# Ledger of designs, part 60: peptides against a protein of PDB entry 3T6J

Target 1, 375 residues: chain A of PDB entry 3T6J
Amino acid sequence: PIVESYIGFIESYRDPFGSRGEFEGFVAVVNKAMSAKFERLVASAEQLLKELPWPPTFEKDKFLTPDFTSLDVLTFAGSGIPAGINIPNYDDLRQTEGFKNVSLGNVLAVAYATQREKLTFLEEDDKDLYILWKGPSFDVQVGLHELLGHGSGKLFVQDEKGAFNFDQETVINPETGEQIQSWYRSGETWDSKFSTIASSYEECRAESVGLYLCLHPQVLEIFGFEGADAEDVIYVNWLNMVRAGLLALEFYTPEAFNWRQAHMQARFVILRVLLEAGEGLVTITPTTGSDGRPDARVRLDRSKIRSVGKPALERFLRRLQVLKSTGDVAGGRALYEGYATVTDAPPECFLTLRDTVLLRKESRKLIVQPNTRLE
Target 2, 372 residues: chain A of PDB entry 3T6J as posed
Amino acid sequence: PIVESYIGFIESYRDPFGSRGEFEGFVAVVNKAMSAKFERLVASAEQLLKELPWPPTFEKDKFLTPDFTSLDVLTFAGSGIPAGINIPNYDDLRQTEGFKNVSLGNVLAVAYREKLTFLEEDDKDLYILWKGPSFDVQVGLHALLGHGSGKLFVQDEKGAFNFDQETVINPETGEQIQSWYRSGETWDSKFSTIASSYEECRAESVGLYLCLHPQVLEIFGFEGADAEDVIYVNWLNMVRAGLLALEFYTPEAFNWRQAHMQARFVILRVLLEAGEGLVTITPTTGSDGRPDARVRLDRSKIRSVGKPALERFLRRLQVLKSTGDVAGGRALYEGYATVTDAPPECFLTLRDTVLLRKESRKLIVQPNTRLE

## One batch from the design tools (peptide; aimed at target 1 Y13 R364)

Design b2_p21_6_s4 (made by RFdiffusion4, then SolubleMPNN; from b2_p21_6, 11 letters changed)
Fold by OpenDDE base, seed 5:
Structure b2_p21_6_s4 (fold): chain B 375 residues (1-375), chain A 21 residues (1-21)
Amino acid sequence: as target 1 above (375 residues)
Amino acid sequence: AIVPGGRVVENLADPIPTVSH
């Protein structure tokens, strides 16, 4: 088998300021079959990047072809095992030197092994479809998230010599219609500037890219889905995201007004964006379970994904990117923290829903001991 | 990175969640 590994101070999720990496390491085996799908996605990446909702001036000047590999983890040392990785976690290096994408396939398999009777917060009519397409849809999402999410966008920089990596006279901010008024100075990084929101904000951008681009037929074709199957994969991917946004409330601490998990905060933000879109796209309904206790149902209207969901996500995603590119911390924080705020205000009553989420939470799934066999 | 929802930043000492019905 082909063996891959990494080791070092890599992920900064445990740093309150999003800057200091946790020491982590893994050893894994290449999954050739799944890696082939990601290679096809990489081959289309340059074209797909043009579909993102920002001007070319806000995208990387030159496309750098990354590596993308699916791995089965044999051992992982760290506080938590991810499903996907994009490294290095330095935007300057990603922009100038390139990056590598990794999907940890067996982690995904463990995380999403759910019994139908234990599947919470979905309509009964959606459960079978969700179970069927959860895995495939997540493969699509991971690929897009890592490759075209984390791998996209330009940071406007003034170097130590005072030179800009963009034309100050011609580049226009698509949100304001004006020239660029802010940028990263020498020594400033994404993490150093955006600090406490940097990790979650970037994850939100990457997840949003996944949802947005999964609507493109070419993406689904790369993963082997056509016709009705492709539409079902799209639907389940979006449904999974809105459900995840509700589940995310477990990781909010009301007493401290903070989030304990960056990805879950990101997913909640996306849920809020899609709820704000209105028009019956997403509905969360408090219910009573068969046990007589509080429950809830999330409904996503499939027919409104493209007509309502896509435009809402497009606007939001563009704003995320523009604020990131320009280093506008004040604007970025205002936008992101606004959507990340959890109150008990009607109609959603999120704090009340949180109680329901906690009541219905499942046991944590962990990979404790690896098992290798020939199949 | 994508985390399957298990990583908690604020309090890693929290007990492993159990199913409550």
Scores: peptide ipSAE 0.027, ipTM 0.428, DockQ to the pose 0.060
OpenDDE base, seeds 1, 2, 3, 4: peptide ipSAE 0.018, 0.019, 0.022, 0.031; ipTM 0.456, 0.444, 0.442, 0.575; seeds 1, 3, 4 fail the geometry check

Design b2_p21_7 (made by RFdiffusion4)
Pose (drawn by RFdiffusion4):
Structure b2_p21_7 (pose): chain A 372 residues (1-112, 116-375), chain P 21 residues (1-21)
Amino acid sequence: as target 2 above (372 residues)
Amino acid sequence: DEVTEVLESRFEPKEFEPPSF
């Protein structure tokens, strides 16, 4: 459509429980030139789902070209203006017919060297160069194969299923599936507090995982003297964001105030656990004399260590999502999402520095439409 | 009530958010 639109109580992020949605609406025009660069990603999108750490039976049944667009926003009502979105928010529809992927083009043109805190003098160079371009990649993957992948196991009214039970097996356990989503049950209705952050984490993680693929970069025009940097800046940005996320964590209430930031911290912790000197947090000192930190990500160890930690992670997340296992999902997540002062990082002590170097986001003014 | 408030404030400045669903 020339004009793209949508509205309702949709994103569930701000419900302390995680079910009730917050009302919004948007009207934006579809840009053509930048969209083809996405419709390409849609065309070859089919294969990639099978590159995911879980078998094809643990994935959605068919596939689709649901849609991927680039929208110049006219009116976005509500609290915020996301860079990209995958909707509608009803999973059943995501699997049965389809969904849609939205990359807002003109919001980007808004959001783009001393404020590059927690990096090094190198790094921030590659950051300034490859952040913008890589942003499209991460977004494309986050939206398309982030929430585009995965399958829900639901018990329909009768004792039957939406799938064949005897032929499905859990790779982690080896048994046959003992858990699932029953009638009326949904992602938010079960995982609740964690559902948003957990699902987001999975999407970002698939983001990096497939951001390691030559093809996708060929779609975005990255290879050779190019294919490096963008991937690096992407991962580095992920780990840095994992550091900045401490600001949005409330230690007193032992509570996270956001899904994305928390998810990002979790991915950071998983990478830190992979160890092998791949990632480091150093309690440095800024030129101003105050405290500070430097995030160190060894790029040569990206495929040899980090990737395994990823596909094992995604495998577990997805496995617990399909069977709808809350116990395992939490125990696996809230454990990773835990914030403590234990070394050799001391995140409780780091959080202060994160708050000192903290940033306050900008404001996006919007135009109106007068009727003549 | 909430819908009215959002539609009244729809042209006010807003914050940037990362990709979502």

Design b2_p21_7_s1 (made by RFdiffusion4, then SolubleMPNN; from b2_p21_7, 11 letters changed)
Fold by OpenDDE base, seed 2:
Structure b2_p21_7_s1 (fold): chain B 375 residues (1-375), chain A 21 residues (1-21)
Amino acid sequence: as target 1 above (375 residues)
Amino acid sequence: SLVEEVLKNRYNPKEIRPTTF
């Protein structure tokens, strides 16, 4: 088998300032079959980037083709095992050698091994479909999230010499219809400017890219889904996201008005966007469980994903990107924190729903390191 | 030439990602 590994100070999620890396390492074996799908995705990446809802001027001038590999993890050392990784985190290496996307396939399989009777917050009619397609749909989501989510978008920069990486006279902000009014100055970075919202905001953008692009037939074809299967994968991917947005409330601390998990905050934001779209696209209904205690149901109208969901997500995703590109921290914070705010306002009553989520909380899964056998 | 920022990112599912402070 082909063995891959990495080790070092890599991810900064535990640093309040997003700068200091946690020591992390893994040893893994390449999953050739799944890697082939990601390679096809990479081959289509440049074309798929054009499908994103912003002008080419807001996309990177040159797409540097990365590697994308699916890995079966033998051992992982760190505070948490990711589903996907984009490495390295060093700009000098990224510029000279490029970057690599990694999907931890067997970690995903474990994470999404849910028994039907323990599956919360879904309609009964959706449970079997959800169980069947959760894994495959998540492969699609992770691939899009890493490659075309995190791998997309341009930052407008003025360098130390005063030169711009965009034409100030011709580039138009698609949200305002005006010329670009803000940008990153020398020494400013995404993390330094957006600070406390940077990680979650970027995860939200990447998740939104996944949902948006998974609607594209070419994407589904790359992953081997056509016809009714493709539609089911799309439905389950969107359903999983709206469900995740509800589950995300577990990671909100009302007393501190803060979120404790960047990805879950991002998923809640997406839920809020899709709820705001209205027209019966997403419905969250408080119920009573068979045990007589509070429960809830999330319903997604599959027939409205393209007609209602896609346009809503398109507008939101474009705004995320435009604000990111222009370094508009005030606008970005206002947008993101607005959707990330958790109140008990009707009709959703999210603080009340949070109590339900906590009540129905599943025990945290533990990943046990696997064994290998030589045949 | 202008240096573009490359994102430090990964995808983490709920079940295996610890909470942050």
Scores: peptide ipSAE 0.026, ipTM 0.465, DockQ to the pose 0.075
OpenDDE base, seeds 1, 3, 4, 5: peptide ipSAE 0.019, 0.020, 0.031, 0.020; ipTM 0.503, 0.520, 0.451, 0.476; seeds 1, 3, 4 fail the geometry check

Design b2_p21_7_s2 (made by RFdiffusion4, then SolubleMPNN; from b2_p21_7, 10 letters changed)
Fold by OpenDDE base, seed 4:
Structure b2_p21_7_s2 (fold): chain B 375 residues (1-375), chain A 21 residues (1-21)
Amino acid sequence: as target 1 above (375 residues)
Amino acid sequence: SEVEEVLKNRYNPKEIRPTTF
């Protein structure tokens, strides 16, 4: 077996300012079969990056072929086990030196092991489809999230010598129509500038990339899905995201007006974006459960993913990237915190829905270190 | 998969990369 491991101060999710890494490490075995899919994704990465909704000037100048491997984790030492990893967590290094991606395949497998009777907030008609395709759709999402999410975009930088890594005269901000007016100065990083929103914002960008690019037929083909299966994978991926946005309310603390989990905050933001798109794309309906207590249903109109969802996500994702590239903290914070705000305003009444989410909270999953054997 | 059958669940909600719950 091929063994991979890493160890060190890597992820900064537990730092309120997103700067200090937590010590973690893992030992894993390469899943060759799944890695082959990610290799195909890597082979298409340069082309797929061009499909992202920002000008090439906001993308990395030079494509650096990354490594991408699917791993079955034997042991993970840390506060939480991720589904995927993109390292290093420094944008400047990513764009100049490259990066490595991993998918923690067996972690993903655990994530989709849900019993139908315990599956909350979905319509009955969606449950079987969701159960069937949650795993495969998650593989797609993680692959895109890591490789083309975290692995995409350029930071505009002025170095210590005063030189810019972009042409100030010709590069235009697609949102404003003006020349670039802000950038990262020497010593400034994504995390240092965006601070308290940096982690969640970046996760939101990466998740949005996943949703956006999973609509591309080439992506589904890479993962082995065609025809109706491909459409089902797309649907379930989007459905999973909007459901996650509702579930995210568990991780909001109303009394403190804060979020306790970066990814879940990101998913809530995406839900808000898709709700804002309107046109019946996403509907959250309060209901009464069989126990007579509050429940809810999330509905996603499959037929409107491309016509309504994609354009909404495109605009949002472009804004995220432009604000990130230009180091526009004020604009970025205004945008992101706006969507991350949780109120009880109609029609959604998110604070009321939060009570429902908490009431319907599923038991926490436990992951146990596996054994391996040779045949 | 065999791995799925062997693995039992504990997720830390604060640090899990793109895992949707």
Scores: peptide ipSAE 0.033, ipTM 0.467, DockQ to the pose 0.125; fails the geometry check
OpenDDE base, seeds 1, 2, 3, 5: peptide ipSAE 0.022, 0.024, 0.019, 0.021; ipTM 0.475, 0.460, 0.474, 0.467; seeds 1, 2, 3, 5 fail the geometry check

Design b2_p21_7_s3 (made by RFdiffusion4, then SolubleMPNN; from b2_p21_7, 11 letters changed)
Fold by OpenDDE base, seed 4:
Structure b2_p21_7_s3 (fold): chain B 375 residues (1-375), chain A 21 residues (1-21)
Amino acid sequence: as target 1 above (375 residues)
Amino acid sequence: SEVEEVLKNKYKPKVIRPPTF
């Protein structure tokens, strides 16, 4: 078997300022079959990057073909096991040297194991479909998230010599219609500038890329889905995200006005964006469970994904990227924190929903180290 | 790979990852 490993101070999610990495390591075996799907995704990456909702001037100048491998994890040492990884986390290196992607395939498989009777917040009609397609849809999402999410976008930089990596005269901000007025100076990084929101903001961008690009037929074809199956995968991927946005409330601490998990905050933000889109795209309905206690149902109108959801996500995702590229911390913070704010305002009453989410909280899964044998 | 060399020699490794949900 092909063995891959990494070790070091890697992820900064536990640093409030997004700067200090936590010591982490894994040992894994390459899953050749799943890696082949990601290889096809890589082969299409340059084209798919052009489908992202920002001008080419806000994308990397040159596409550098990354590695993308699906891994079956034997051992993972850290505070949390990811579904996927994109390295390095330095945007300058991503732009100039490239990046590597991995999907932790067997970790994803563990996430698929949901009992129907324990599946919360979905309509009964969606549960079977969700169970069937959660895994495949998550493979799609992770692939897009890593490769085209974290692997996309350009930071505008002025180097120590005063040179710009963009043409100040010709590059136009698509949101303002004006020339670029802000950028990263020498020594400034994404994490250093955006600080407390950097991790969650970037995860939100990457998740949004996944949702946005999963609508592209070529993406579904790469993963082996066509026709009705492709539409179901899309639906379940979006449904999973909006459900995750509700589940995310578990990780909000009202007393501290604080999010405890960057990815969950990101998913809540996406939920808010899609709720704002209106037109019946997403509906959260408080209900009463069979136990007589509060419950809730998330509904996603699949017929509105392309007509309502995609445009809303497009606009939002473009704003995220433009603000990131230009180093506009004030604008970025205003945008992101606006959607990340949790109140009890109607109609959603998110603080009340949080109580419901906590009441319906599932037990934490234990991931156990597997063993292998040679045959 | 170039990425591995850069991570090894110039920067401390930093990865972005989504948790399972």
Scores: peptide ipSAE 0.031, ipTM 0.435, DockQ to the pose 0.108; fails the geometry check
OpenDDE base, seeds 1, 2, 3, 5: peptide ipSAE 0.029, 0.028, 0.024, 0.025; ipTM 0.468, 0.463, 0.368, 0.442; seeds 1, 2, 3, 5 fail the geometry check

Design b2_p21_7_s4 (made by RFdiffusion4, then SolubleMPNN; from b2_p21_7, 10 letters changed)
Fold by OpenDDE base, seed 1:
Structure b2_p21_7_s4 (fold): chain B 375 residues (1-375), chain A 21 residues (1-21)
Amino acid sequence: as target 1 above (375 residues)
Amino acid sequence: DLVEEVLKNRYDPKEIRPTTF
């Protein structure tokens, strides 16, 4: 097996100043099979980027081939186990010496071992399918999310000399039909400009890219799914997302009007988008559990994913990208915070649903570090 | 640019993808 490891003061996420790394380390084995799928995805990335719902002028000017390796973690020492890691954290070294992007695949798989009877908020008819395909669909989603989600889209920039990285005369905003009216100035970044919503907004865009592109047959083929299996993977991926949007309510603090987890906020936003699409695509139904206490069911109409869901997501995703590209913070904030708002307004009554989510909350899972064996 | 975006650590220990779903 190919072994990868790192150790040292690496990630600074626990430092309030973002400068000092936490001492951590891992030993992992390359998941060759999954890595191969990611490599095939990388090989197809340039073409798949063209499938995204924005003009080429809003996409990267030059395709650069990244490295994408899936790792199965044998041991991880640190305050938390990430799903993905990029190292080194020194930009100069990244540019001059190289870098590594890894997916900690089996960390994500921890969520896969849910007992059917404990699986909340799904229709009984969906549970078996969900259990079967949650893992595979999640692999697809993660690959798309990282590579083509985060890896896509152009920022329009005016440099310190006044030069633009786009043709102001010919590039048209697809949402307005007008020339580009806003952009990033020299020194401005996505994070600096969008600030408090930047992380969650970007995660939402990336998740949306995943959902959108997972509908593409080439993507499913890359991951080894064909026919009915491919359709089931798509269905479960979308179902997982809308379920996650409901589960996300756990991470909202009504008293502070605050989201405590960027990814979950993003998933709630996607849920709201898909609910807004209407036409019976997504339905959340409050129910009564076998214990006589509040429960809920999320239903996704499989037959409406392509006809209703895809167009809704397309419009939303395009809008996310256009606002991002143009540095339109006001528009971006209005859009994103609008969908991220949690109220108790009918018909969804999300604050009431939040109580249900909290009531049905599963115990925190313990991550047990595995070993390996020869067979 | 694509490399830089993909390489950015998106799933840090504070904001990793939850296992709740």
Scores: peptide ipSAE 0.018, ipTM 0.540, DockQ to the pose 0.065
OpenDDE base, seeds 2, 3, 4, 5: peptide ipSAE 0.021, 0.020, 0.022, 0.017; ipTM 0.500, 0.538, 0.567, 0.507; seeds 2, 3, 4 fail the geometry check

Design b2_p21_8 (made by RFdiffusion4)
Pose (drawn by RFdiffusion4):
Order: C-alpha cells, then sequence, then structure tokens
Structure b2_p21_8 (pose): chain A 372 residues (1-112, 116-375), chain P 21 residues (1-21)
C-alpha cells in the first residue's frame, strides 16, 4: 500500500504484569527505493529459518512473504516511535497466515564522538562508520527472523494438538514434549513479566547469529573490506548496550525497567560467560578524572567462541518457548538477568559509572495535516 | 512486544522515563 497504517492497544511493554497493551496508532507512507533492499531479504528469507539451532519441527509450519517495508512516518501517536516493528501482536496469526515487518525510514534519518562512552579511540571510528548501515541489518533480522521464527505448541480444545506429538523431541532433554500452551493461553499470559524481555532477547540474538552470514551482508551490500567492520560494530554495539542497560535496572526492587535493555544485558552476560577473553569490562578512568569503563571485544574470537554461546542460547530459549515452559524459561533467564556486585565485573558498582555517563534521549517533533 | 531497535519519545515527559520497551 502507498499509505501504511495501524492502531489499537498493541505493544504490551508498559504493563507491570505484561499483558495489557498501550494504545497507539500510526500513518506513514511507503518508500519504494529503500524497500526493494528489504524485499530482497524477504525473497531469500525462507532458507535461513532452517539455519536456526532448532529442528524444522520446532519452527513454524510453512513460511511467508508477510511483508517488509521502509516507511516515512507521518503520524505516530503514543509514547514512542520505534525504529522497526513486527505485527500484529497475535502469535497465532504469526504462524497461521502471517505478520508484517516494518522499518521506518525517516526516523532513522533523525538518529545518528565524545558521547561514544565506554568505547576506545579505535572502535568509535568503526562505530561512526558502520553503525548506521549495520542498523538496517540488525533491524531487518530482528523483525524478520527475530519474531518471524519459532513455533508455539498449543493444545486445541479437544485432546488433539496443533502438531504431531510422537515425532517431536527436545534436544536438551531427549524426552518427548511434556509441556505446551493450552487453550486460551498466550505468551504474555504465561511468561508475563519476562515475556517481553525474553522474546526481544531471542530476536536480537538471532540478529547477531544471522548477521554473521555472508548472504545477508551481500543483500545489504557488505563484503570483503566491508563484511568485517559492520559485523564487528554490530556485536560491539550489542555488548556495549549490554553495559548501558544497567541504567534501566532498579537494584532496590531487583527489577528491570525495560525489555530491550534487560535483554541486551542478558546477551552481554552470556557472552561474558563464554569467556576466553572475548569480552572485558575495565574499571578505567575518564580524561575528566571521574570513573569510567572500557568495553573490550576481541573480534578474532567472534566465530570460535561467541557464536556457540549464541546458538546454544537460542536453542534453549526457543525450546522453552515452544513447550511454553515458564519454570525453565525463568530459571534460565532471571538467572542471566540477575545483577550483582560479584567480580571480575561488579555490575552493581559499574551501574554508578553507567549513570554518570548516562544519556537522556532526544525528542522527535511531528508534523500535522490541515484540511483545506 | 515486537519492536525492533531503539525507541524515541514523542513527548517530553517520556525523555527521562525509565519505563518503556
Amino acid sequence: as target 2 above (372 residues)
Amino acid sequence: SAIAGDVYPSEAKYIDDLDGP
């Protein structure tokens, strides 16, 4: 459509429980030139789903070209203006017929070297160069194969299923599936507090995982003297964001204030656990003399260590999502999402530095439409 | 919950808000 639109109580992020949605609405025009560079990603999108750490029976049944667009926003009502979105928010539809992927083109043009804190004098160079371009990649993957992948196991009214039980097996356990989503049950209705952050974490992780693929970069025109940087800046940005996320964590209430930031911190912790000097947090000192930190990500160890930690992580997340296992899902997540002062990081002590170097987001003014 | 990327506030009261996606 020339004009793309949508509205309703949709994104559930701000409900302390995680079910009730916050009202919004948007009207934006579809840009053509930048969209083809996405529709490409859609065309070859079919294969990639099978590169995911879980078998094809643990994935959605068919596939689709649901849609991927680049929208110049006219009116976005509500609290915020996301870079990209995958909707409608009803999973059942995501598997049965389809969904849509939205990359807002003109919001980007808005959001783009001393404020590059927690990096090094190198790094921020590659950051300034490859952040913008890589942003499209991460978004495309986050939206398309982030939430585009995965399958829900639901018990329909009768004792039957939406799938064949005897032929499905859990790779982690080896047994046959003992858990699932029953009638009326949904992602938010079960995982609740964690559902948003958990699902987002999965999407971002698939983001990096498939951001390691030559093809996708060929779609975005990255290879050779190119294919490096973008990937690096992407991962580096992920780990840095994992650091900045401390600001949005409330230690007194032992509570996270956001899904994305929390998810990013979790991915950071998983990478730190992979160890092997791949990632480091150093309690440095800024030129101003105050405290500071430097995030160190060894790029040469990206495929040899980090990737395994990823696909093992995604495998577990997805496995627990399909069977709808809350116990394992939380125990696996809230454990990773835990914030403490234990070394050799001391995140409780780091959080202060994160708050000192903290940033306050900008404001995006919007145009109106007068009737003549 | 399927927003990709960063989210920017549309109103000033959300600039320093910690709650959000």

Design b2_p21_8_s1 (made by RFdiffusion4, then SolubleMPNN; from b2_p21_8, 11 letters changed)
Fold by OpenDDE base, seed 2:
Structure b2_p21_8_s1 (fold): chain B 375 residues (1-375), chain A 21 residues (1-21)
Amino acid sequence: as target 1 above (375 residues)
Amino acid sequence: AGVAGEVYPTHEEYVDSLVGP
């Protein structure tokens, strides 16, 4: 088997200042079959980047082809096991040397053990389909999220010498119709400018890219899905996201008006965007469970994903990128925090729904690391 | 156009929630 490992101070999510990496390490075995799919995705990346809803001027001038591998984790040392990784986390290295993407396949596969009777917040008619396609759809989402989410978009920069990495005379902001009015100066970074929203904002962008691009037939073909299967994978991927947006409420702290988890905040934001689109695309209905306690159901109208969902997500995703590219912190914060606000306002009553989410929460599961044996 | 800590959510943060009751 092909063995991969990594060790070091890598992820900074647990640092209150978002700067210091947590020491992590893993040993994993390459899943060749799944890795081949990701390799095909990488091979198509330059073309797929053109499908993103911003002008080429807002995309990277040159795509640096990364490695993308699916790994089955044998051992992991750290506070939490990620589903996907994009490294290095240093912008300078990413731009000059490239990056590597990793999907932790067997970590994702834990979700395959979903028991139908314990699956919350879905309609009965969706449960079997959800269980069947959750894994495959998640593989698609992770691949797109890491490679084309985090791997996409350009920052407009003026260097120390005063030179711009874009043509100030010709590049037009698609949201305003005007020339570019703001950019990153020397020494300014994404994290330094967007600060408290930077991580969640970027995760939201990456997740949105996943949802948006999973609609592209070429993407599904790369992963081996065609026809009805492809449509089911799309549906389940979107359904999973809107469900995740509801589940995300667990990670909101009402008394502090803050989020404790960047990805979950991002998923809630996406849910809000799709709810705002209206037209019956997404519906969250409070219900009463068989136990007589509060419950809820999330519905996603499959027929409206392309007609209603895609345009809404397109507009939102474009705005995210434009604000990111131009370093418009005020605009970005206003947009993102607006969607990230949790109130008990009707019709959604999210604070009430949060109580329901907490009520239906299962105890934390223990992850047991596997051993390899010769048979 | 990168960000520090670009990683898909941890198992505890997301995957387990998908299997919830």
Scores: peptide ipSAE 0.023, ipTM 0.601, DockQ to the pose 0.139; fails the geometry check
OpenDDE base, seeds 1, 3, 4, 5: peptide ipSAE 0.018, 0.021, 0.019, 0.022; ipTM 0.603, 0.626, 0.638, 0.594; seeds 1, 3, 4, 5 fail the geometry check

Design b2_p21_8_s2 (made by RFdiffusion4, then SolubleMPNN; from b2_p21_8, 12 letters changed)
Fold by OpenDDE base, seed 5:
Structure b2_p21_8_s2 (fold): chain B 375 residues (1-375), chain A 21 residues (1-21)
Amino acid sequence: as target 1 above (375 residues)
Amino acid sequence: AGVAGEVYPLNEEDVDSLVGP
């Protein structure tokens, strides 16, 4: 087998300032079959980046081909095991040497063992389809999230010598129609500027890229889906996201008015964006479960994904990118925190829904270190 | 020099939220 390992101070989730890495290490084996799909995605990445809803001036000047592999984890040391990783987190290295994406495939597989009777918040008619396609759809989402989400977008920078990495006279902000009025200065980073919202904001952008680009037929073809299967994968991917947005409420602390998990906050934001789109795209309905206790159902109208969902997500995603590129912290915070606000206002009554989510919470699966054998 | 930005992983909790019960 092909063995890979990663060891070092890598992820900064546990740092309140998002700057200091936690020591992490893993040893894994390459999954060749899934890696081949990601390699095909990488081969198409430069073309797919052009499909993102911002001008080329807001995209990286030069595409650096990354590595992308699927790994089966044998040993993991850290506070939490991820499903996907993009490294390094050091900008100087990413710009000069590139980056590597990995999917921890067997971590994903653990979550796939969902019993139909335990599947919460979905319409009965969606459950079988969801169970069938949740795995494949998540593979698509992870690939897009890591490669084209985290791997996309340009930051406008003025270096220590006063030089800009963009033409101040010709580059136009697509949201305002005006020249660029803000940028990152020497010593400023994404995390240093956006601080408390930086992690969640970036995850939201990456997740949004996944939803947006999964609509492209070429993406589905890369993963081996065509025709009706491709449409089902798209539907389930979007359904996963809106459901995740509801589940995310578990990680909101009303008393402190804050979120405890960056990705979950991001997914809630996306849910809010898609709810705002209206036109019956997403509906959350409080119900009563078979046990007589509160429940809820999330409904996504598949026929409106392209007509209603895509345009809404396009506008939102473009705004995220523009604000990120220009280092507009005030604008970015206003936008993001606006969608991340949790109240009990009708019609959604999210605080009430949170109680339902907590009530329906299932026990978390435990991942343990595996053994290996020859078969 | 360029501006640094961190890229973040998908956590186990993310998997549960997307594909779990």
Scores: peptide ipSAE 0.029, ipTM 0.583, DockQ to the pose 0.092; fails the geometry check
OpenDDE base, seeds 1, 2, 3, 4: peptide ipSAE 0.019, 0.023, 0.022, 0.021; ipTM 0.600, 0.587, 0.625, 0.622; seeds 1, 2, 3, 4 fail the geometry check

